# Ledger of designs, part 63: peptides against a protein of PDB entry 5FRP

Target 1, 225 residues: chain A of PDB entry 5FRP
Amino acid sequence: VEWTESIPQIIATREDISKELNQALAKTFIDSDPRVRRTSVMIFNKVPVTEIWKNITNKAIYTSLLHLAREKHKEVRELCINTMAKFYSNSLNEIERTYQNKEIWEIIDTIPSTLYNLYYINDLNINEQVDSVIFEYLLPFEPDNDKRVHRLLTVLSHFDKKAFTSFFAFNARQIKISFAISKYIDFSKFLNNQESMSSSQGPIVMNKYNQTLQWLASGLSDSTK

## One batch from the design tools (peptide; made by RFdiffusion4, then SolubleMPNN)

Design b2_p15_2_s4 (from b2_p15_2, 7 letters changed)
Fold by OpenDDE base, seed 4:
Structure b2_p15_2_s4 (fold): chain B 225 residues (1-225), chain A 15 residues (1-15)
Amino acid sequence: as target 1 above (225 residues)
Amino acid sequence: MTQQEEFNEIVEKLE
């Protein structure tokens, strides 16, 4: 743990990390101690993306990072999911594709698929997190249409079949959620009007309101779990 | 019926 905690500083201070250091770092990602794995993932959060690409040249590290998205340890998994999504976004923004970094990009380009494939685990907590990182890092809001489309195409260009299926399901769900929220608002407005509430439609709308709320809530993870 | 199916039925009735 202590050694791994020192790595961010080493990367920040040294221009070139030795092959041996990369090999040692690779081992920390598969360490039996979740704390070691966590610390390893944190390297990607603490070190600028440009320095990561420069100094971490062992492809096994990146592969192992992606693998931790399915980690049994919840904290490590959650950290990994956020980290890899952010790292992907930062890489797209800051790292040029070159012949030298092609092999690493081949791995990094699978991050979107890796994330979308997490929906098949059918865990509400994971789903919520994946939803979050998609909006924050993979497909962030971009007012420039060309940039937005380019990002979308980049994300989709490396999708496997399962990821595509998840992508479409995700989008369909978002549309449904949007619609449900719209109805929720409408029902809320209706119920907030005393005259409307006292009408014959009052009880009907109240029921629909409750059903809509229940549906919306059912898609949310238990914050206690 | 799944909650989603129930919701869809409600939505269809509202449309």
Scores: peptide ipSAE 0.014, ipTM 0.527, DockQ to the pose 0.102
Fold by OpenDDE base, seed 2:
Structure b2_p15_2_s4 (fold): chain B 225 residues (1-225), chain A 15 residues (1-15)
Amino acid sequence: as target 1 above (225 residues)
Amino acid sequence: MTQQEEFNEIVEKLE
């Protein structure tokens, strides 16, 4: 753990990380101690993306990072999911594709597919996290149409079949959620009107309001779990 | 019924 904790500083201070250091770092990602694995993932959060690409040249490290998205330890998994999504976005923005980094890009380009495939685990907490990182890092809100389309095409260009299916399901769900929220607002407005509440429709709308709330709530992860 | 099916029924009733 202590050795791994020192790696961010080493990367930040040294221009040339040795092959041996990369090999040693690769081993920490598969360490039996979740604290070691966590610390390893944190390297990607603490070190600028440009320095990571420059100094971490062992492809096994990147592959191992992606594998941690499905690991058993909840904290490490959650950290990994956030980290890899952010790293992907930062890489797209800051790292040029070259012949030298082609092999690493081949791995990094699978991050969107890796994330969308997590929906098949059918875990509400994972789903919520994946939803979050999609909006924050993979497909962030972008008012520029050209940039938005380019990002979308980039993300989709490396999808496997399962990821595409998940993508469509995700979008369909978002539409449904949007509709439900719209109805929730409408019902709320109705219920806030005293005349409307006193009408024969009052109890009906109240019931629909409650059902809508229950549905919206059911799609959210239990924060207590 | 799945929660999704229940929701669909609610949505249909709202339409």
Scores: peptide ipSAE 0.015, ipTM 0.529, DockQ to the pose 0.105
Fold by OpenDDE base, seed 1:
Structure b2_p15_2_s4 (fold): chain B 225 residues (1-225), chain A 15 residues (1-15)
Amino acid sequence: as target 1 above (225 residues)
Amino acid sequence: MTQQEEFNEIVEKLE
């Protein structure tokens, strides 16, 4: 753990990381101690993306990072999911595609697919986190249409069949959620009107309101778990 | 029926 914690500083101060250091770092990502794995993931959060690409050239490290998205240890997994999504976004924004970094890009380009494939685990906590990182890092709001389309095409261009299926399911779910929220608002407005509430429609709308809330709540993870 | 299926039926009636 202590050794791994020193790596960000080493990367920040040294222009070139030795092959041996890369090999040693690769081992920390698969260490049996979750604390070591966590610290390894944190390197990608503490070190600027440009320095990571420059100094971490062992492709096994990137592959191992992506693998931790399915980590059994919840804290490490959650950290990894956020880290890889952010790293992907930062890489797209700051790292040029060259012949020399092609092999690393081939791995990094699979991050969106890796994340969308997490929906198949069918865990509400994971789903919520993946939803969050999609909106924050993979497909953020972009007012420029050309940039937005380019980002979308970039994300989709490396999808496997399962990722595409998840993508479509995600979008369909978002539409349903949006509709449900809209109805929730409408029902709330109706119920807040005394005349409407006292009408024959009052009990009917109340029932629909409750059903809508139940549906919305069923899609939310338990924060206590 | 799952809660989601029940909701879908409600949504279909609202459309």
Scores: peptide ipSAE 0.015, ipTM 0.531, DockQ to the pose 0.107
Fold by OpenDDE base, seed 5:
Structure b2_p15_2_s4 (fold): chain B 225 residues (1-225), chain A 15 residues (1-15)
Amino acid sequence: as target 1 above (225 residues)
Amino acid sequence: MTQQEEFNEIVEKLE
């Protein structure tokens, strides 16, 4: 743990990380101690993306990072999912594609697929997190249409078949959620009107309201898990 | 009943 905690400082101070250091760092990502794995992931959060790309040249480190998205340890997994999504976004924004970094980009370009494939685990907590990182990092709001489309195409261009399926399912779900929220608001407004509530439609709308609420709630993760 | 089936029922009732 202590050694891994020193790595960000070393990367910041040294321009040439030795092959040996990269190999040692690669081992920390697969360490049996979740604290070590956590600390290793944190390197990607503490060190600027440009310095990571410059100094971490061992592809095994990046592959191992992606593998941690399916980590059994919840905290490490959650950290990894956020980290890899953020790292992907930062890399797209700040790192030029060159011949020298091609092999690393081949791995990084699989991050979207890796994330979308997490939906197949069918875990509500994971789904919520993946939803969050998609909106925050993968497909963030971009007012420039050309940039937005370019980002979307970049993300989709490296999808496997499973990721495409998940992507379509995700979008379909978002539309449904939006519709449900809209109806929830409409029903709430109706029920807040005393005259409407006392009408023959009152009980019908109340039932629809409850069903809508139940559906919305069923899609939310348990905050206690 | 799957969440999707439940939703479909709600949608059908809302139309």
Scores: peptide ipSAE 0.014, ipTM 0.534, DockQ to the pose 0.109; fails the geometry check

Design b2_p15_3_s1 (from b2_p15_3, 9 letters changed)
Fold by OpenDDE base, seed 3:
Structure b2_p15_3_s1 (fold): chain B 225 residues (1-225), chain A 15 residues (1-15)
Amino acid sequence: as target 1 above (225 residues)
Amino acid sequence: SFEEILKNFLNSLPL
């Protein structure tokens, strides 16, 4: 009988320890030392997403993670951008939306907007990183139309006005790139046909090919101006 | 070290 009464105290002690640990972790995200902040972000990379959601219950930690996307220290910022994008994707795939985790989801659902808003910084390195994480984690290649649309709608459903503007600009770039790649492939096929090269269209196609190559070689950097 | 603290922290998590 005496042993059963100690279990609630042990559970309470564990809950208290958990709360204290969450509070301690929350402080490390805003520490003045970039190494401490970096190490804090790495928790999200080292611990499975399901365990993060289970054990990190302080919403301030998630909010602080999102804020680090704009921090001054380059390494921490870059790590944070990758981490939050990956965490968002993993959460969508592995974490159910429940009443208990609603408050955390409200924060996590702002990750796409947070990322798209980074385009307004007008930094080439940041833009490239944001492009990369969008393709890798936010809007990954999905051949299933229903899944792709569902993911897209999920991402868009929490956009602010600025994020929408950035999204449309990005999408416009994607369309242009896709069009350029398609043309490049067509030109390459044409160029591989010697009979086509000897035609009156040969010089015209070559000129268009060179223009396309030059555009592709100029990189994604010029399309963000 | 902070790393030790964090390691201990991570180890204290019911993973």
Scores: peptide ipSAE 0.153, ipTM 0.778, DockQ to the pose 0.013
Fold by OpenDDE base, seed 1:
Structure b2_p15_3_s1 (fold): chain B 225 residues (1-225), chain A 15 residues (1-15)
Amino acid sequence: as target 1 above (225 residues)
Amino acid sequence: SFEEILKNFLNSLPL
């Protein structure tokens, strides 16, 4: 009988300890020292996704993680962007949606929008990083069409209007880049052919080639071009 | 354990 009464206290104590640890962790994400914030973000990289979902129950931690994507400290921001994208992908792959974790999923489902909204900062380094994590983690190459479409629909289903606009602009840019690269290759082949260069079209093709190179150099990291 | 990781983390912080 005494052992049965101690079990609730032990469970309660563990739950209390867990709550206290969550509260302590939540504070470290908003610490004034960027090293503390950096180390806090690293927990999401060092601990398996399943253990994170099991043990981190304070919503404020996840919200704070997402906010660090706009952190002033470059290293912390870059780490956060990579971490949250990876965490999103791992969560989609490994964590089931349940009634108990619904509130956390509501936050995690905003990660794609959070990332796509970073394009509006108009920072080339941020844009490049966002492009990278989108291809690596959010919308990875998937040979299975059904899985690819399902992932895409999942990502898009939680977009705000700004994220959707950014997504459309990104896709439009990709099409333009692909077209430009294709033309660059064609122009390069043409330029390597001496007979073609001696033709009346030679100077015209050279001009188009230079324009294409300039466009590629200026536009590869710019979502607005 | 996750708790141990968190404890170690918290103890490593220059508080």
Scores: peptide ipSAE 0.263, ipTM 0.851, DockQ to the pose 0.013
Fold by OpenDDE base, seed 5:
Structure b2_p15_3_s1 (fold): chain B 225 residues (1-225), chain A 15 residues (1-15)
Amino acid sequence: as target 1 above (225 residues)
Amino acid sequence: SFEEILKNFLNSLPL
């Protein structure tokens, strides 16, 4: 009988220790030293997603992770952006939505919006990184149409207005870039064919090729066009 | 354990 009463206390003690550890970790995410913040973010990369969800229960940690996406320290910011995108993807793949984890999911579900909102900073390095993590983690290549659509809808379901605007702008840009690249390839093939170059279409294709190159060069540099 | 990882992490930080 005495052993049964000690179990709740032991569990409570473990829960208390876990709470204390979570509180300590929460503080490290907002530490003034960027090295501390960096190391804190790395927990999300080093620890399996299932273990993170199980053991990190303090909402402030997740919120702080998201805030670090706008960190002034470049290395911390870059790490954070990659980390949160990866964590989001892993969470979608491995973590079931339950009543118990609902509050954490409410935060995690804002990661896509948080990332797309970074485009408004108008920093080329940030934009490139966001592009990369979108393709790698948020909207990865998925050959199954149903899965692809489901993922897309999941990502979009929590967008704010700014994120939607950014998303559409990004997609429009991607379509244009993809089209331009395709044309570039076609033009390059055409230009490599001597018979085609000697044709009446040669100068026209060359002109279009140059225009495409200029557009690619400018468009890859100008996010606003 | 996660706890050990976290403890080690916290101990490694210049707090």
Scores: peptide ipSAE 0.261, ipTM 0.854, DockQ to the pose 0.013
Fold by OpenDDE base, seed 2:
Structure b2_p15_3_s1 (fold): chain B 225 residues (1-225), chain A 15 residues (1-15)
Amino acid sequence: as target 1 above (225 residues)
Amino acid sequence: SFEEILKNFLNSLPL
């Protein structure tokens, strides 16, 4: 009988310790030392996603992670952007939506919008990083069409107006790049055919080829400017 | 355990 009374106290003590640890961790995300903030973000990379969801119950930790995407310290910001994108993808793949974790999911579901909103900073390095994490983690290559569409719809379902605008602008740019690459390939094939180069079309195709190269160079440079 | 990982993490921080 005495051991049964001790179990609730032990459980309560563990819950209290867990709460205290969560509160301590929450403070480290907003610490004045960037090394502390960096190390805090690394927890999301070192600990399995299932263990994070189970043990990190303080919402402030997740919200603080998202805020670090706009961190002044470059290294912390870059780490945070990669970490949150990866964490989002892993969560979608491994964590089921339940009543108990609903409030955390409400925060995690804003990660795509948070990332796409970084394009408005108009920083080349940030833009390149956001592009990278979108293709790696948010919208990864998926050979199954239904799964790919489902992932896309999930990502878009929580976008704010600004994120949608950035998304459409990005897609429009990708379509243009894809079209330019396709033209480059066609021009390259044409240029490899000596008979075609000797034709009346030769100078026209060469001019279009040079224009396409300049556009690709400028488009890559405009993405860098 | 996660708790041990977190404790070790917190102890490793330059406080």
Scores: peptide ipSAE 0.262, ipTM 0.853, DockQ to the pose 0.013

Design b2_p15_3_s2 (from b2_p15_3, 8 letters changed)
Fold by OpenDDE base, seed 2:
Structure b2_p15_3_s2 (fold): chain B 225 residues (1-225), chain A 15 residues (1-15)
Amino acid sequence: as target 1 above (225 residues)
Amino acid sequence: NFEEILNNFLNSIPL
């Protein structure tokens, strides 16, 4: 009988410890040292998604993770963007929506909007990273049409107005890039044919080829900046 | 163990 009375106290103690640990972790996400913030973000990469959802119950941690996407320190920001996108995808795949985790899901469901809103910073490096994580984690290749549509609807269901605008702009840009690549291929094929190059169209196609290359290059970030 | 990972992390933070 005495051991049964100790169980609630042990459970309560564990819950208290868990709460204290969550509070300590929450502080590390806002630490002045970028190394501490970086290491804090890495927890989401090192720990399985199911264990994160089980053990991290402090909402402030998830909110702080999302805020780091706009942090000044480049390395921490880049890590955060990749981490939150991956975490979102893993959560959709592995975590069921329950009454108990509803409040955390309300935060996690804003990740797509948070990412698409980064396009408004108008930084080429950030834009390329956001493009990358969209294709890798938010809207990955899915051969099943129903699953693909369901994922798309899930991503869009929590968009703010700005995110929708960015989404449409992104898709329009992708269409233009695809078209430019197609033209590049056509021009390259033409230029590889000596008879075609000797024709009156040779110089015209060469000019268009160069313009296409310049346009494609201008859309890429400078790796040195 | 998540707790172990977290404790190791917290202990690695310079005071």
Scores: peptide ipSAE 0.300, ipTM 0.875, DockQ to the pose 0.013
Fold by OpenDDE base, seed 5:
Structure b2_p15_3_s2 (fold): chain B 225 residues (1-225), chain A 15 residues (1-15)
Amino acid sequence: as target 1 above (225 residues)
Amino acid sequence: NFEEILNNFLNSIPL
């Protein structure tokens, strides 16, 4: 009988410890030292998604994770962007929506919008990273049409107006890039043919080739910056 | 164990 009365206290103690740990973790996400923030983000990479959802119950941690996508420290920002995109994808795949986790899902569901809003920073490196995580995690290749549509609708369902605008701009850019790459290949093949190069079309194709290269180069980040 | 991971993390933070 006495042992049964101690169980609630033990459970309460464990809940208290969990709460304290969550509070401690929440503080590390906003620490002034970028190394601390980096290490904090890495928890989401090291711990299985199911365990994260089970054990990290403080909403501030998730909110803080999303804020790090816009932080000044490049390495932490880049890590955060990859981490949140991956975490979003894993959550969609592995975590069911319940009444208990609703508040966390409300935050996680904003990840796509958060990522698409990064395009407004107008940084080529950030743009490339966002492009990458979109293809890898947000809107991965899915051969099943129903699943693909469902994922797309899920991603778009929580977009703000800015995110929608970025989404359309992204898609338009991707179409243009694809077209430009196709043309680049065609022009390259043409220019590699000596007979074609000596033709009246040679100079015209060369000009278009150069324009295409310049356009492609202007849309790519300088890896040295 | 999540607690162990978290404790290790917290202990790794330079104070």
Scores: peptide ipSAE 0.299, ipTM 0.877, DockQ to the pose 0.013
Fold by OpenDDE base, seed 1:
Structure b2_p15_3_s2 (fold): chain B 225 residues (1-225), chain A 15 residues (1-15)
Amino acid sequence: as target 1 above (225 residues)
Amino acid sequence: NFEEILNNFLNSIPL
């Protein structure tokens, strides 16, 4: 009988220890030392997603993780952006939505919006990183149309107005880039043909080719234009 | 073990 009464206390003690550890971890995410913040973010990369969801129950940790996307310290920010995108993707793939984890999912579901909102900072390095993590983790290539559409709808369903605007702008830019690349290829093929180059169209196509290259160079460098 | 990882992390931080 006494052993049975000690089990709840041991479980409670473990829960208390877990709570204490969560509180301690929450403090490290807001530490003044960027090395501490960096190391805190690395936990999400070192620990399997299933174990994170099981053991990190303090909402403040997830909220703090998302806030680090706008961190002043470049290394911490870059790490955080990659980490949260990967964590989002892994969570969608491996974590079921339950009543118990609903509140954490409400935070995690804002990761896409958080990332797309980074475009408004108008920083080239941030834009490039966000572009990268979108293709790698948020909206990865998926050959299954149903899965692809479902993922897209999941991502979009939690967008704020600003994120949606950024998403639309991003896609519009991609279409323009794709068109420009196609034209670049066409112009390149034309210019590689000696008969075509000797024609009256040669100089005109060369000019268009150069304009296309300049546009591509500027468009790839500035994702906000 | 998450707890071990977290403890190691916390112990690595100068208090």
Scores: peptide ipSAE 0.306, ipTM 0.879, DockQ to the pose 0.013
Fold by OpenDDE base, seed 3:
Structure b2_p15_3_s2 (fold): chain B 225 residues (1-225), chain A 15 residues (1-15)
Amino acid sequence: as target 1 above (225 residues)
Amino acid sequence: NFEEILNNFLNSIPL
C-alpha cells in the first residue's frame, strides 16, 4: 500500500523538473549573447524531433525559435531559418496531431508563413536561403502525386495574405528560371555543333545565349551580394 | 536522455 502513494510524488517531481528545464531553456533563446542563442537553436538539430515534442512543452521556446528568423545576428538567423524549416518537415513526417499537442502545432503550422514573409525584407541572402529551404524541407521532391499535393495543401493551409503573395511570386520566378535554363541548354548544344555555328542562325543563337546567360547570372549575383 | 542533454547544455552556458 505504501508504494502506491510514492508514485504520484515521483511523477509530480519529474514534471516539476521538466518545467524548470523548459523555463531555463526559454531564457537561453532570448539571451543577450548570440552564442547562447545559437547554441539554443542547435538543440533542435541535435535532438530527434520526437524527443523535442515530448520534452519541450513551453510554447515560448517555439515562439522564440520563430522570432530568431528575423535576428540581426547573421549566423544565428541563418541557423534558425534552416533549423525551423527542417523541424517543420520532420514534424510533419513523424509527429501525430493530438489534442495534447494542438497548441504547439498551432505555432509550428505558422513556420511556412514565417519563412515566406522573410521575402519582404528584400535581402538577397535571405531570399536565397528561403528559396533553398523551400525546396529542401517545405516542398521537397516527391514522386507520388497524392503525397506531393497533400504536402502542398498542408503548407498553404495556414498562409496569410502576404505569404500567398510571396508564394505566387516565388513560383513565377521559378518557372522563368526553369525556362531560361532549358533555353541555355538548347543554345549551348547548338553552339557546340560546328555545322550549326557556321549557319545563318549562328550569330542569332549566340546573341540569345549571351542574353540568357546574363539574365541567369544577374539572378545568381543578387543572391551572392 | 533528453534531460541529460539539456543539463549538459545549460551547464555549458557561460554565466
Scores: peptide ipSAE 0.291, ipTM 0.874, DockQ to the pose 0.013

